# Designs tried in a protein design run: peptides against a protein of PDB entry 6B4J. Part 116

Target 1, 315 residues: chain A of PDB entry 6B4J
Amino acid sequence: DITMQWYQQLQDASMQCVLTFEGLTNSKDSQAKKIKMDLQKAATIPVSQISTIAGSKLKEIFDKIHSLLSGKPVQSGGRSVSVTLNPQGLDFVQYKLAEKFVKQGEEEVASHHEAAFPIAVVASGIWELHPRVGDLILAHLHKKCPYSVPFYPTFKEGMALEDYQRMLGYQVKDSKVEQQDNFLKRMSGMIRLYAAIIQLRWPYGNRQEIHPHGLNHGWRWLAQILNMEPLSDVTATLLFDFLEVCGNALMKQYQVQFWKMLILIKEDYFPRIEAITSSGQMGSFIRLKQFLEKCLQHKDIPVPKGFLTSSFWRS

## One batch from the design tools (peptide; made by RFdiffusion4, then SolubleMPNN)

Design b1_p19_7_s4 (from b1_p19_7, 8 letters changed)
Fold by OpenDDE base, seed 5:
Structure b1_p19_7_s4 (fold): chain B 315 residues (1-315), chain A 19 residues (1-19)
Amino acid sequence: as target 1 above (315 residues)
Amino acid sequence: LSSEVTDPPLPPPPLIIPP
């Protein structure tokens, strides 16, 4: 399966990256530890500062991240920090930056869906300039949310239940599995972030270039989901999240073909979702149903709440 | 978004596995 090969290649690249900077991460030297912490803060703090408040602030954050990745010194924690402080500094920063973007999907976007757009536009712009960061974003995303690939991990003979639960994207702490609502909330945040990344371009970059991971991957994702058996509650939830965030963009890009896809979802895929939906899971199913019915009736998919406008970039 | 409309092929219909 080409999808699983791609998944594995990204995971392998991510693992190799970790091995490359192991000397920095495992160092007992006080100076190396200081450098590691400074680099980690320099990579992650700017991402945590991303907000829906002002486009000017978002540009400052972008410029800071790009400067760091370009080997330039940046101010972090009152100190000048550069990836040149250690031979493994760039690899470490790229990995931690990518990890932090996905974590913002998992945490911030999960709680505030509108946060997807400012995070995604920065991630997209950084990916355009630093392709390795993009690959690492995918690797982190795929590992935390296999539904972003998409695939459904299967239980293998001899596998521990906890390991299977982790493969499915659940958090397991002290032999306690995460509650389903919290799991779905985190998965929703990551899918929404992904759906935003694939449609957004950094407005101050070279927009004549092809998007490094554009809407064609959104089409691929939908196609793959529709060719899979639905998973109870998960499929209905994430399909809604995806379409709410990028459905308008897909409609504009693929027009008639996108509407055919939407009809296929309504006519052929919904009965399959319904057949596996329990009475306690009807909320996600009904939400998806109502969304699709409204879109088909109006022949339009609304621009998602929180979409970045020209006024945002002038602020 | 590109101003050019892309018309990708539709995915194959889901195999309705009869129950």
Scores: peptide ipSAE 0.031, ipTM 0.640, DockQ to the pose 0.164
Fold by OpenDDE base, seed 4:
Structure b1_p19_7_s4 (fold): chain B 315 residues (1-315), chain A 19 residues (1-19)
Amino acid sequence: as target 1 above (315 residues)
Amino acid sequence: LSSEVTDPPLPPPPLIIPP
């Protein structure tokens, strides 16, 4: 399976990255520990500062992240920090930065859907300049949300239930599995972030270049989802999240073929979702149904709430 | 620059499309 090979390659690259900076992470040396913490803060704090407030502030954050990844010193916590402080510093920062972007999907976007856009445009712009960060974003995303690939992890003989639950994307702490609502909320946030990344370009970059992970991956994702059996509650939830965020962009890009895809979802895929939807799970199904019916009726997919406008970039 | 409209084929079920 080519999709599973791609998934595995990204996971292997991520694991290899971790091994590469293990010397930094496992060091008992006081100075190395300090460097690690400074680099971790320098990588992650700017991402946490991303907001919908002003385009100028977003540019400052982007420039800071890019400077750090470029080996330039940046100010963090009142100190000058550079990836050159340790031979493994760049790999560590790339990994932690990618991890943080996905974490913002999992946490911030999950709670505030509009936050997807400013996070995604920074992530996209950084990915364009630093492809390895993009691969690591995918690796982290795929590991936390296998539905972003998409694939459905299978239980294997001899597997611990907790490990299977983790493979499905559930958090398991102290032998307690995450509640379904919290799980779906986190998955939604990550899918929404992904759907935003694939459609956004950093406006101050070289826009003549092809998007490193563009809308073609959105089309692929939809195609693959529709070719899979739906999962109860999960498929209806994430398909809605994806289409709400990137449906307008897909409509503009793929025109007639996009509308054929929506008809296919309505006519062929909905009955399959309905057949596996319990009465207690009808909320997600109904939400998707109403969205598609509205879009087909109006022959339009609305621009998602929080989409970055020209006025945002002038602020 | 008007991004050229791409008209990709619909996926025939159950074909898995590579990335």
Scores: peptide ipSAE 0.034, ipTM 0.664, DockQ to the pose 0.145
Fold by OpenDDE base, seed 1:
Structure b1_p19_7_s4 (fold): chain B 315 residues (1-315), chain A 19 residues (1-19)
Amino acid sequence: as target 1 above (315 residues)
Amino acid sequence: LSSEVTDPPLPPPPLIIPP
């Protein structure tokens, strides 16, 4: 399976990255520990500062992240920090930056859906200049949300139930599995972030270049979901989240073919979702149904709430 | 967004990802 090969290649690259900076992470030296913490803060704090407030502030954050990845010194916590402070500094920063972008999907976007757009446009712009950060974003995203690939992890003989639950994307703490509502909320945030990344370009970059992970991956994602058996509650939830965020962009890009895809979802895929939907899970199914019926009736998909306008970039 | 309408074919089930 080509999709599973791609998934595994990204996971292997991520694991190899971790091994590359193991000397920095496992060091008992006090100076190395200080450098590690300074680099971690320099990589993650700018991402946590991303907001919907002003385009000018978003540009400052982008420029700071790009400067750090380019080997330039940046100010972090009142200190000058550079990836050149340690031979493994660049690999560590790329990994931690990518991890933080996915974490903002899991936490911030999960709670505030509109936050997907400013986070995604920075992530897309950084990915364009630093492809390795993009691959690491995918690796982190795929590991936390296998539905972003998409694939459904299978239980293997001899596997612990907790390990299977973690593979499905659940958090398991003290032998307690995460509640389904919290799980779906986190998965929704990550899918919404991904759906925003594939459609957004950094406005101050070289727009003549091809998007490093563009809307063609959105088409692939939809096609793969439709070729899989639906999961109860999960498929209806994430399909809605994806289409609400990137459906307008897909409609504009693929036009008639996109509408054929929407009809296929309504006519052929909905009955399969309905057949596995319990009475307690009808909320996600009904939400998806109403969204698709509205879009098909109006022959339009609305621009998502929080989409970055020209006025945002002038602020 | 590039104005070029790319009409990718609907992948028949199962998706043969074109090589």
Scores: peptide ipSAE 0.030, ipTM 0.653, DockQ to the pose 0.135
Fold by OpenDDE base, seed 3:
Structure b1_p19_7_s4 (fold): chain B 315 residues (1-315), chain A 19 residues (1-19)
Amino acid sequence: as target 1 above (315 residues)
Amino acid sequence: LSSEVTDPPLPPPPLIIPP
């Protein structure tokens, strides 16, 4: 399976990255520990500062991240920090930066759906300039949200239930599995972030280049989902999240083919979702139903709330 | 799949992936 090969390749690359900077992470030396912490802060703090407030501030954050990844010194925590402080510094920063982008999907976007767009445009722009960061974003995303690949992890003989739950993307702490609502909320945030990344380009980049992970991956994602059996509550939730965020962009890009896809979803796939939906899961089901019906009726998908306008970039 | 293709193929019919 090409999708699973791609998944595994990204996971392998991520694991190799971790091994590459293991000397930095496992060092008992006080200076190495300090460098590690400074680099970690330099990589992650700018991402946490991303907001919907002003395009100018977003540009400052982008420029700082790009400068760090380019080997330039940046100010972090009142210190000058550079990836050149350690031979493994760049790999470590790329990994931690990518991890932080996915974490913002998992946490910030999960709680505030509109936050997907400013985070995604920075992530997209950084990915364009630093492809390895993009691969690591995917690796982190796929590990936390297998539905972003998409695939559904299977239970294997001899596997602990908790390990299977973790593979499915659940958090398991102290032998307690995460509640379904919290799980779906986190998965939704990550899918929404992904759906935003694939459609957004950094406006100050070289627009002549092709998007490194563009809308064609959105089409691929939908195609793969439709070729899978639906998972109870999960599929209805994430399909809605994806279409709400990137459906307008897909409609504009793929036009007639997009509408054929949407009809296929409504007529062929949605009944399969319905068949596995329990009375307690009607919320996600109804939401998807209403969305599909509205879009098909109006022959339009609305621009998602929080989409970055020209006015945002002038602020 | 090139982003230049405005008319991408529809997904194949659902492959019943055995559980």
Scores: peptide ipSAE 0.032, ipTM 0.645, DockQ to the pose 0.135

Design b1_p19_8_s1 (from b1_p19_8, 10 letters changed)
Fold by OpenDDE base, seed 5:
Structure b1_p19_8_s1 (fold): chain B 315 residues (1-315), chain A 19 residues (1-19)
Amino acid sequence: as target 1 above (315 residues)
Amino acid sequence: AEKEEQESQKLIEEFEKKI
């Protein structure tokens, strides 16, 4: 399976990255511990500061992240911090930065769907300049949300139930599995972030270059989802999230082919979702139904709420 | 990147044949 091979390659690259900075992370030396904490803060705090408030502030955050990844000193916590403070500093920062972008999908976007766009445009712009950060974003995203591949993990003989639940993307703490509503909320946030990344370009970069992970990956994702059996509640939820965020961009890019795909979803795939939907899961099903019917009736996919406009970049 | 793009393009082509 080509999709599974791609998934595994990204996971292997991520694991190799962790091994490269193990000396920094496992060091008992007080100076190494201080450097690690300073680098971790420098990588993660700027991402946490991303907001929908002003384009000027978003540019400052981008410039700070790019400067850090370029080996330049940046101010963090009142200190000058550079990846050159340790030979493993760059690998560690790239990994922690990518992890933090995905975590903002899981937490911030999950609670505030509009936050997907400012986070995604920074992530896309950083990915364009630092491809390794992009690969690590995918690796973190795929591990936390296998449905972003898409891949449905299977239970293997001898596997612990908790390990299988974690592979499916559930949080398991103290032998207690996460509630389905919280699980779907986190998965929704990560899918919405991904759907935003694949369509957005940093406006101050070289827009003539090809997007490092563009709308063709959105089309691939849809094709792969439609070739898989639907999962109860999950498929209806995430298909809606994906189409709400990137459906307008896909419509503009693929035009007639997009509408053929949308009809196929409504006529052929939607009955398969219905067949596995219980009475307690009708909310996600009805939401997807109403979205598809509205889009087909109007022959339009609305621009998603929170989409960044020219006025945002002038603020 | 190039291999992933080629694989993505193949999946698109396979999907387009099913539509």
Scores: peptide ipSAE 0.024, ipTM 0.610, DockQ to the pose 0.306
Fold by OpenDDE base, seed 2:
Structure b1_p19_8_s1 (fold): chain B 315 residues (1-315), chain A 19 residues (1-19)
Amino acid sequence: as target 1 above (315 residues)
Amino acid sequence: AEKEEQESQKLIEEFEKKI
């Protein structure tokens, strides 16, 4: 399976990255510990400062992240910090930065869907300049949300139930599995972030270059989802989240083919979703149904709420 | 990157034949 080979290659690259900076992370030296903490803060704090408030502030955050990844000193917590402070500093920062982008999908976008766009445009612009950060974003995303690949993890013989639940993307703490609503909320945030990344380009970059992970991956994702058996509640939820965020962009790119795909969802895929939907799970199904019916009736996919306008970039 | 793009393109083509 080509999709599973790609998934495994990204996971292997992520694991190799962790091994590469193990000397920094496991160091008992007080100076190395200080450097690690300073680098971790320098990589993650700028991402947490991303907001929908002003385009000028978003540019400052981008420039700071890019400067850090370029080996330049940056101000963090009142100190000058550089990846050159340790031989493993760059690998560590790239990994922690990518992890933080995915975490903002899992937490911030999950609670505030409009936050997907400013986070995604920074992530896309950084990915264009730093491809390894992009690969690590995918690796973190795929591990936390296998539905972003997409695939449904299977139970293997001899596997602990908790490990299987974690593979499905559930949090398990003190032998308690996460509630379904919280799980779906986190998965939704990560899918919405991904759907925003694949359509957005940093406006101050070289726009003549091809998007490093563009809308073709969105089309691939839809094709793969439609070729899979639907999963109860999950498929209806994430298909809606994906189409709400990137459906307008896909419509513009794929035109008639996009509309054929929406008709296929309505006529052939909905009955399969309905057949596995319990009475208590009808909410996600109804939401997807109403969205698709509205889009087909109006022959339009609305621009998503929070999409970055020209006025945002002038602020 | 190039391999992933080729694999993505193949999946798109396979999907386009189904619709």
Scores: peptide ipSAE 0.023, ipTM 0.610, DockQ to the pose 0.296
Fold by OpenDDE base, seed 3:
Structure b1_p19_8_s1 (fold): chain B 315 residues (1-315), chain A 19 residues (1-19)
Amino acid sequence: as target 1 above (315 residues)
Amino acid sequence: AEKEEQESQKLIEEFEKKI
């Protein structure tokens, strides 16, 4: 399976990255620990500061992240911090930055769907300049949300139930599995972030270049989802999340093909979702239904709430 | 990247045969 090979390659690259900076992470030296902490803060704090407040502030955050990744000193926690402070500093920062972007999908976007756009445009712009960060974003995303690949993890003989639950993207702590609503909320946030990344370009970059992970991957994702059996509650939830965020962009890009796909979803795939939807899961199903019906009726996909306008970039 | 693009294109083509 080619999709699984791609998944595994990204996971292997991520694991190799972790091994590369293991000396920094496992060091007992006080100075190395300080450097690690300073680098971790420098990589993660700017991402946590991303907001919809002003385009100028978003640019400052982007420039800070880019400067850090470029080996330039940046101010963090009242200190000058550079990836050059340790030979493993760049690999560590790239990994932690990518991890933090996905974590913002999992936490911030999950709670505030509109936050997907400012986070995604920074992530896309950083990915364009630093491809390794993009690969690590995918690796983190795929590991936390296998539905972003997409694939449904299978139970293997001899696997512990908790490990299978973790592979499905559930958090398992003290032998307690995460509640379904919290799980879906986190998955939704990550899918929404991904759907935003694939359509957004940093406006201050070379916009003539091909998007490093563009809308073609969104089309692939839809094609793959529709070729899979629906998963109860998950498929209806994430398909809605994806289409709400990137459906307008896909409509503009793929035009007639997009509408054919949307009809196929409504006529062929939607009954398959219905067949596996319990009465307790009807909420996700109804939301998808209403969205599809509205879009088909109006022959339009609305621009998603929180989409960054020209006025945002002038602020 | 190139392999992923080829795979994406193949999936698109496979999907387009179904619609």
Scores: peptide ipSAE 0.024, ipTM 0.627, DockQ to the pose 0.337
Fold by OpenDDE base, seed 4:
Structure b1_p19_8_s1 (fold): chain B 315 residues (1-315), chain A 19 residues (1-19)
Amino acid sequence: as target 1 above (315 residues)
Amino acid sequence: AEKEEQESQKLIEEFEKKI
């Protein structure tokens, strides 16, 4: 399975990255610990500062992240920080940065869907300049949300139930599995972030270059989802999230093919979702239904709320 | 990247045959 090979390759690269900076992470040396913490803050704080407030601020954040990844000193917590402070500093920062982008999908976007766009445009722009960060974003995303690949993890003989639940993307703490609503909320945030990344280009980069992970991956994702059996509640939720965020962009890119796909979803795939939807899960189903019906009726997919405009970049 | 793109394109083509 090609999709599973890609998944595994990204996971292996992520694991190898962790091993590469293990000396920094496991060091008992006080200076190494200080460097680690400074690098971690320098990588993660700028991402947490991403907001919908001003394009100028977003540019400052981008420039700071790019400078850090380029080996330049940056100010963080009142100190000058550079990846050159430790030979494992760059690998560590790339990993922690990628982890933080996905975490913003899981937390911030999950709570505020419009936050997907400013986070995604920075992630896309950084990915363009730093491909390894992009691979690590995918690795973190795929591990936390296998539905972003997409694939459905299977229970294997001898596997602990908790490990299987974690593979499905559930959080398990103190032998308690996460509630379905919280799980779906986190998955939604990550899918929305992904759907934003694949359509956005950093406006101050070389936009003549091909997007490192563009809308073709969105089309692939849809094709793969539609070729899979739907999962109860999950498929209806994430398909809606994906189409709400990137459906307009896909419509513009694929035109007639997009509408054929949307009809296929409504006429063929939607009944399959209905067949597995329980009375307690009707909310996600109805939301998808209403979205599809509205889009087909109006022959349009709206630009998603929070989409970045020219006015945002002038602010 | 290039291999993943080729694989994604193949999936697109397979999907396009169904619609």
Scores: peptide ipSAE 0.025, ipTM 0.629, DockQ to the pose 0.343

Design b1_p19_8_s2 (from b1_p19_8, 8 letters changed)
Fold by OpenDDE base, seed 1:
Structure b1_p19_8_s2 (fold): chain B 315 residues (1-315), chain A 19 residues (1-19)
Amino acid sequence: as target 1 above (315 residues)
Amino acid sequence: AEEEEEESKKLIEEFEKSL
């Protein structure tokens, strides 16, 4: 399967990246540890500062991240920090930055869905200038949320149940699996972030260039989901999250083809979701149902709440 | 491959019911 080959290639590249900076991460030297911590803070703090408040502030954050990735010194924690402080500094920063973007999906977007857009536009703009960061974003995203690929991890002979649960994206701590609501909340945040990334372009970049991971990947994702058997609660939840965030953009891009896909979802795929939905899981199912019915009735997909307007960029 | 996918689906369903 080409999708699984792509998944594995990204995971292999991510693992190779980790091996490349292992000397920095495993160093017992006090100076190397200090550099590692400074680089980690310089990579991750700007991402945590992303907000919906002002476009000017978002530009400052973007410029700081780009400067760091470009080998320029940046101010972090009251110190000048550069990736040139260690030969493995750039690889480490790229990896930690990508990891942090995905964590913002898992944590911030999971709790505040509107946060997807400012995070995603920065991630998209950084990906355009630094393709390796984009590949690492995908690798982190796919590992935490296999449904973003999409694929369903298989149970292998001799696998521990806890390891299988982790492969499915569940957190397992002290032999306790995460509650389904918390799991779905985290998966929703990551899918919403992904759905925002594939449609957004950094407004101060070269807009004539092709999006490095654009709406064609969103179309592929939908097609792949529809070719898979639905999972109980998961499919209804994530399909809604995806369509709520990027359905308007897909509608504008694919027009009649998008509406054919939406009809196929409602008429052919939705009954398959219904057949596996228990009485306790009706919340996600009903939410998807109401969304599909409303969109088909109005012949429109609403612009998602939190979508960045021209007024945001003038602030 | 199809049998492995079907077995994996059943295992997922069983896991989901155990939550």
Scores: peptide ipSAE 0.005, ipTM 0.355, DockQ to the pose 0.025
Fold by OpenDDE base, seed 2:
Structure b1_p19_8_s2 (fold): chain B 315 residues (1-315), chain A 19 residues (1-19)
Amino acid sequence: as target 1 above (315 residues)
Amino acid sequence: AEEEEEESKKLIEEFEKSL
């Protein structure tokens, strides 16, 4: 399976990255520990400052992240910080930055869906200039949300139930599995962030270049989902999240082919979702139903709430 | 641009064959 090979290659690259900076992370030296903490803050704080408030502030954040990744000194916590302070500094920063982008999907976008767009446009612009950060974003995303690949992890003989639950993307703490609503909320945030990344380009970059991970990956994702058996509650939830965020962009790009896919979802795939939907899971099912019916009736997919307008970039 | 368009066409064709 080509999709599973790609998944494994990204996971292997992420694991190799961790091994590469292990000397920095495991150092007992007080100076190395200080450098690690300064680099971790410099990589993650700018991402946490991303907001829907002003395009000018978003540009400042982008320029700071790009400067850090380019080996330039940046101000963080009142100090000058550079990846050149340690030979493993760049690899560590790239990994922690990518991890933080996915974490903002898992936490911020999960709670505030409109936050997907400003986070995604920065992530896309950084990915264009720093491909290794993009690969690490995918590796972190795929590990936390296997449905973003998409694939469904299988229970293997001799596997602990908790390890299987973690592979499915559940948090397990003190032998307690995460509640289904919290799990779906986190998965939704990550899928929405991904759906935003694949359609957005940084407006101050060279937009004549090909998107490093564009809408073709969105088309592939939909095709793969439709070729899989639906999962109870999960498929209805994430298919809605994906289509709500990137359906308008896919409609514009693929036109008639997109509408053929949407009809197929409504007529052939949706009954398969219905057949596995329990009475307690009708919320996600009804939401997807209403979305598909509205889009087909109006022959339009609305621009998602929070989509970045020209007025945002002038602010 | 041409490579992205060609990849997109292949994905459309693969999708249509998978349905």
Scores: peptide ipSAE 0.021, ipTM 0.572, DockQ to the pose 0.749
Fold by OpenDDE base, seed 5:
Structure b1_p19_8_s2 (fold): chain B 315 residues (1-315), chain A 19 residues (1-19)
Amino acid sequence: as target 1 above (315 residues)
Amino acid sequence: AEEEEEESKKLIEEFEKSL
């Protein structure tokens, strides 16, 4: 399975990255511990500062992240910090930065869907300049949300139930599995972030270059989802999240082909979702239904709420 | 990247044939 090979390659690259900076992470030296903490803060704090407030602030955050990844000193926590402070500093920062982007999908976007766009445009712009950060974003995203690949993890003989639940993307703490609503909320945030990344370009970059992970991956994602058996509640939820965020962009890019796909979803795939939907899961199902019916009726997909306009970039 | 793009193109083509 080519999809599983791609998944595994990204996971292997991520694991190799972790091994590369293990000396920094496991060091008992006080100076190395200080450097690690300073680098971790420098990588993660700017991402947490991303907001919908002003384009100028977003540019400052981008420039800071790019400067850090370029080996330039940046101010963090009142200190000058550089990846050159340790031979493993760059790998560590790239990994922690990518992890933080996905975490913002899982936490911030999950609670505030409009936050997907400013986070995604920074992530896309950084990915364009630093491809390794993009690969690590995918690796973190795929591990936390296998539905972003997409694939459904299978239970293997001899596997612990908790390990299977974690593979499905559930958080398991103290032998307690996460509640379904919280799980779906986190998965929704990550899918929405992904759907935003694949359509957004950093406006101050070289727009003549090909998007490093563009809308073709969105089309692939839809094709793969439609070729899979639907999963109860999950498929209806995430398909809605994806189409709400990137459906307008896909419509503009693929035009007639997009509408054929949308009809196929409504006529052929939707009954399969219905067949596995319980009475307690009708909310996600009805939401997807109403969205599809509205889009087909109006022959339009609305621009998602929070989409970054020219006025945002002038602020 | 090139292999992923080629695989993506192939999947798109397969999907387009199914439509």
Scores: peptide ipSAE 0.022, ipTM 0.588, DockQ to the pose 0.314
Fold by OpenDDE base, seed 4:
Structure b1_p19_8_s2 (fold): chain B 315 residues (1-315), chain A 19 residues (1-19)
Amino acid sequence: as target 1 above (315 residues)
Amino acid sequence: AEEEEEESKKLIEEFEKSL
């Protein structure tokens, strides 16, 4: 399966990245520990500062991240920090930056859906300039949310139940599995972030170049989801999240083909979701139903709340 | 742009074949 090969390749690249900076992470040296902490802060704090407030601030954050990845010194915590402070500094920063983007999906976007857009446009712009960060974003995303690939992890003989639950994307702490609502909330945030990344270009980059992971991957994702058996509650939730965030962009790009797919979702795939939906899971199903019916009736998909406008970039 | 459009067309065709 080509999709599974791609998944595995990204996981292998992520694993190799971890091995390359193991010396930095495992060092007992006080200076190495200080460098590690400074680099980790320099990589992650700017991402946490991303907000919907002003385009000018978003540009400053982008420039800071790009400068750090380019080997330039940046100010972090009142200190000058550079990836050149350690031979493994760049690999470590790329990994931690990518990890942090995905964490903003599962935490910030999960709680505030509109936060997907400013995070995604920075991630997209950084990915364009630093492809390895993009691959690491995918690796982290796919590991935390296999439904972003998409694939459904299978239980293997001899596997611990907790490990299987983790493979499905659940958090397991002290032998307690995460509640379904919290799980779906985190998965929703990550899918929404992904759906935003694939449609957004950094406005100050070279827009003549192809998006490094564009809307074609959104089409692929939908096609793959529709070719899979639906999962109870999961499919209805994530399909809604994806279409709400990138449906307008897909509609504009694929036009008639997009509407054919939307009709197929409503007429052929939706009954399959209904058949596996219990009475306690009707919320996600009804939300998807109402969204699809509204879009088909109006022959339009609304621009998602929080979409970045020209006025945002002038602020 | 053209390569992305061509890949997108292939994905559409693959999707249509899977229906």
Scores: peptide ipSAE 0.023, ipTM 0.626, DockQ to the pose 0.767

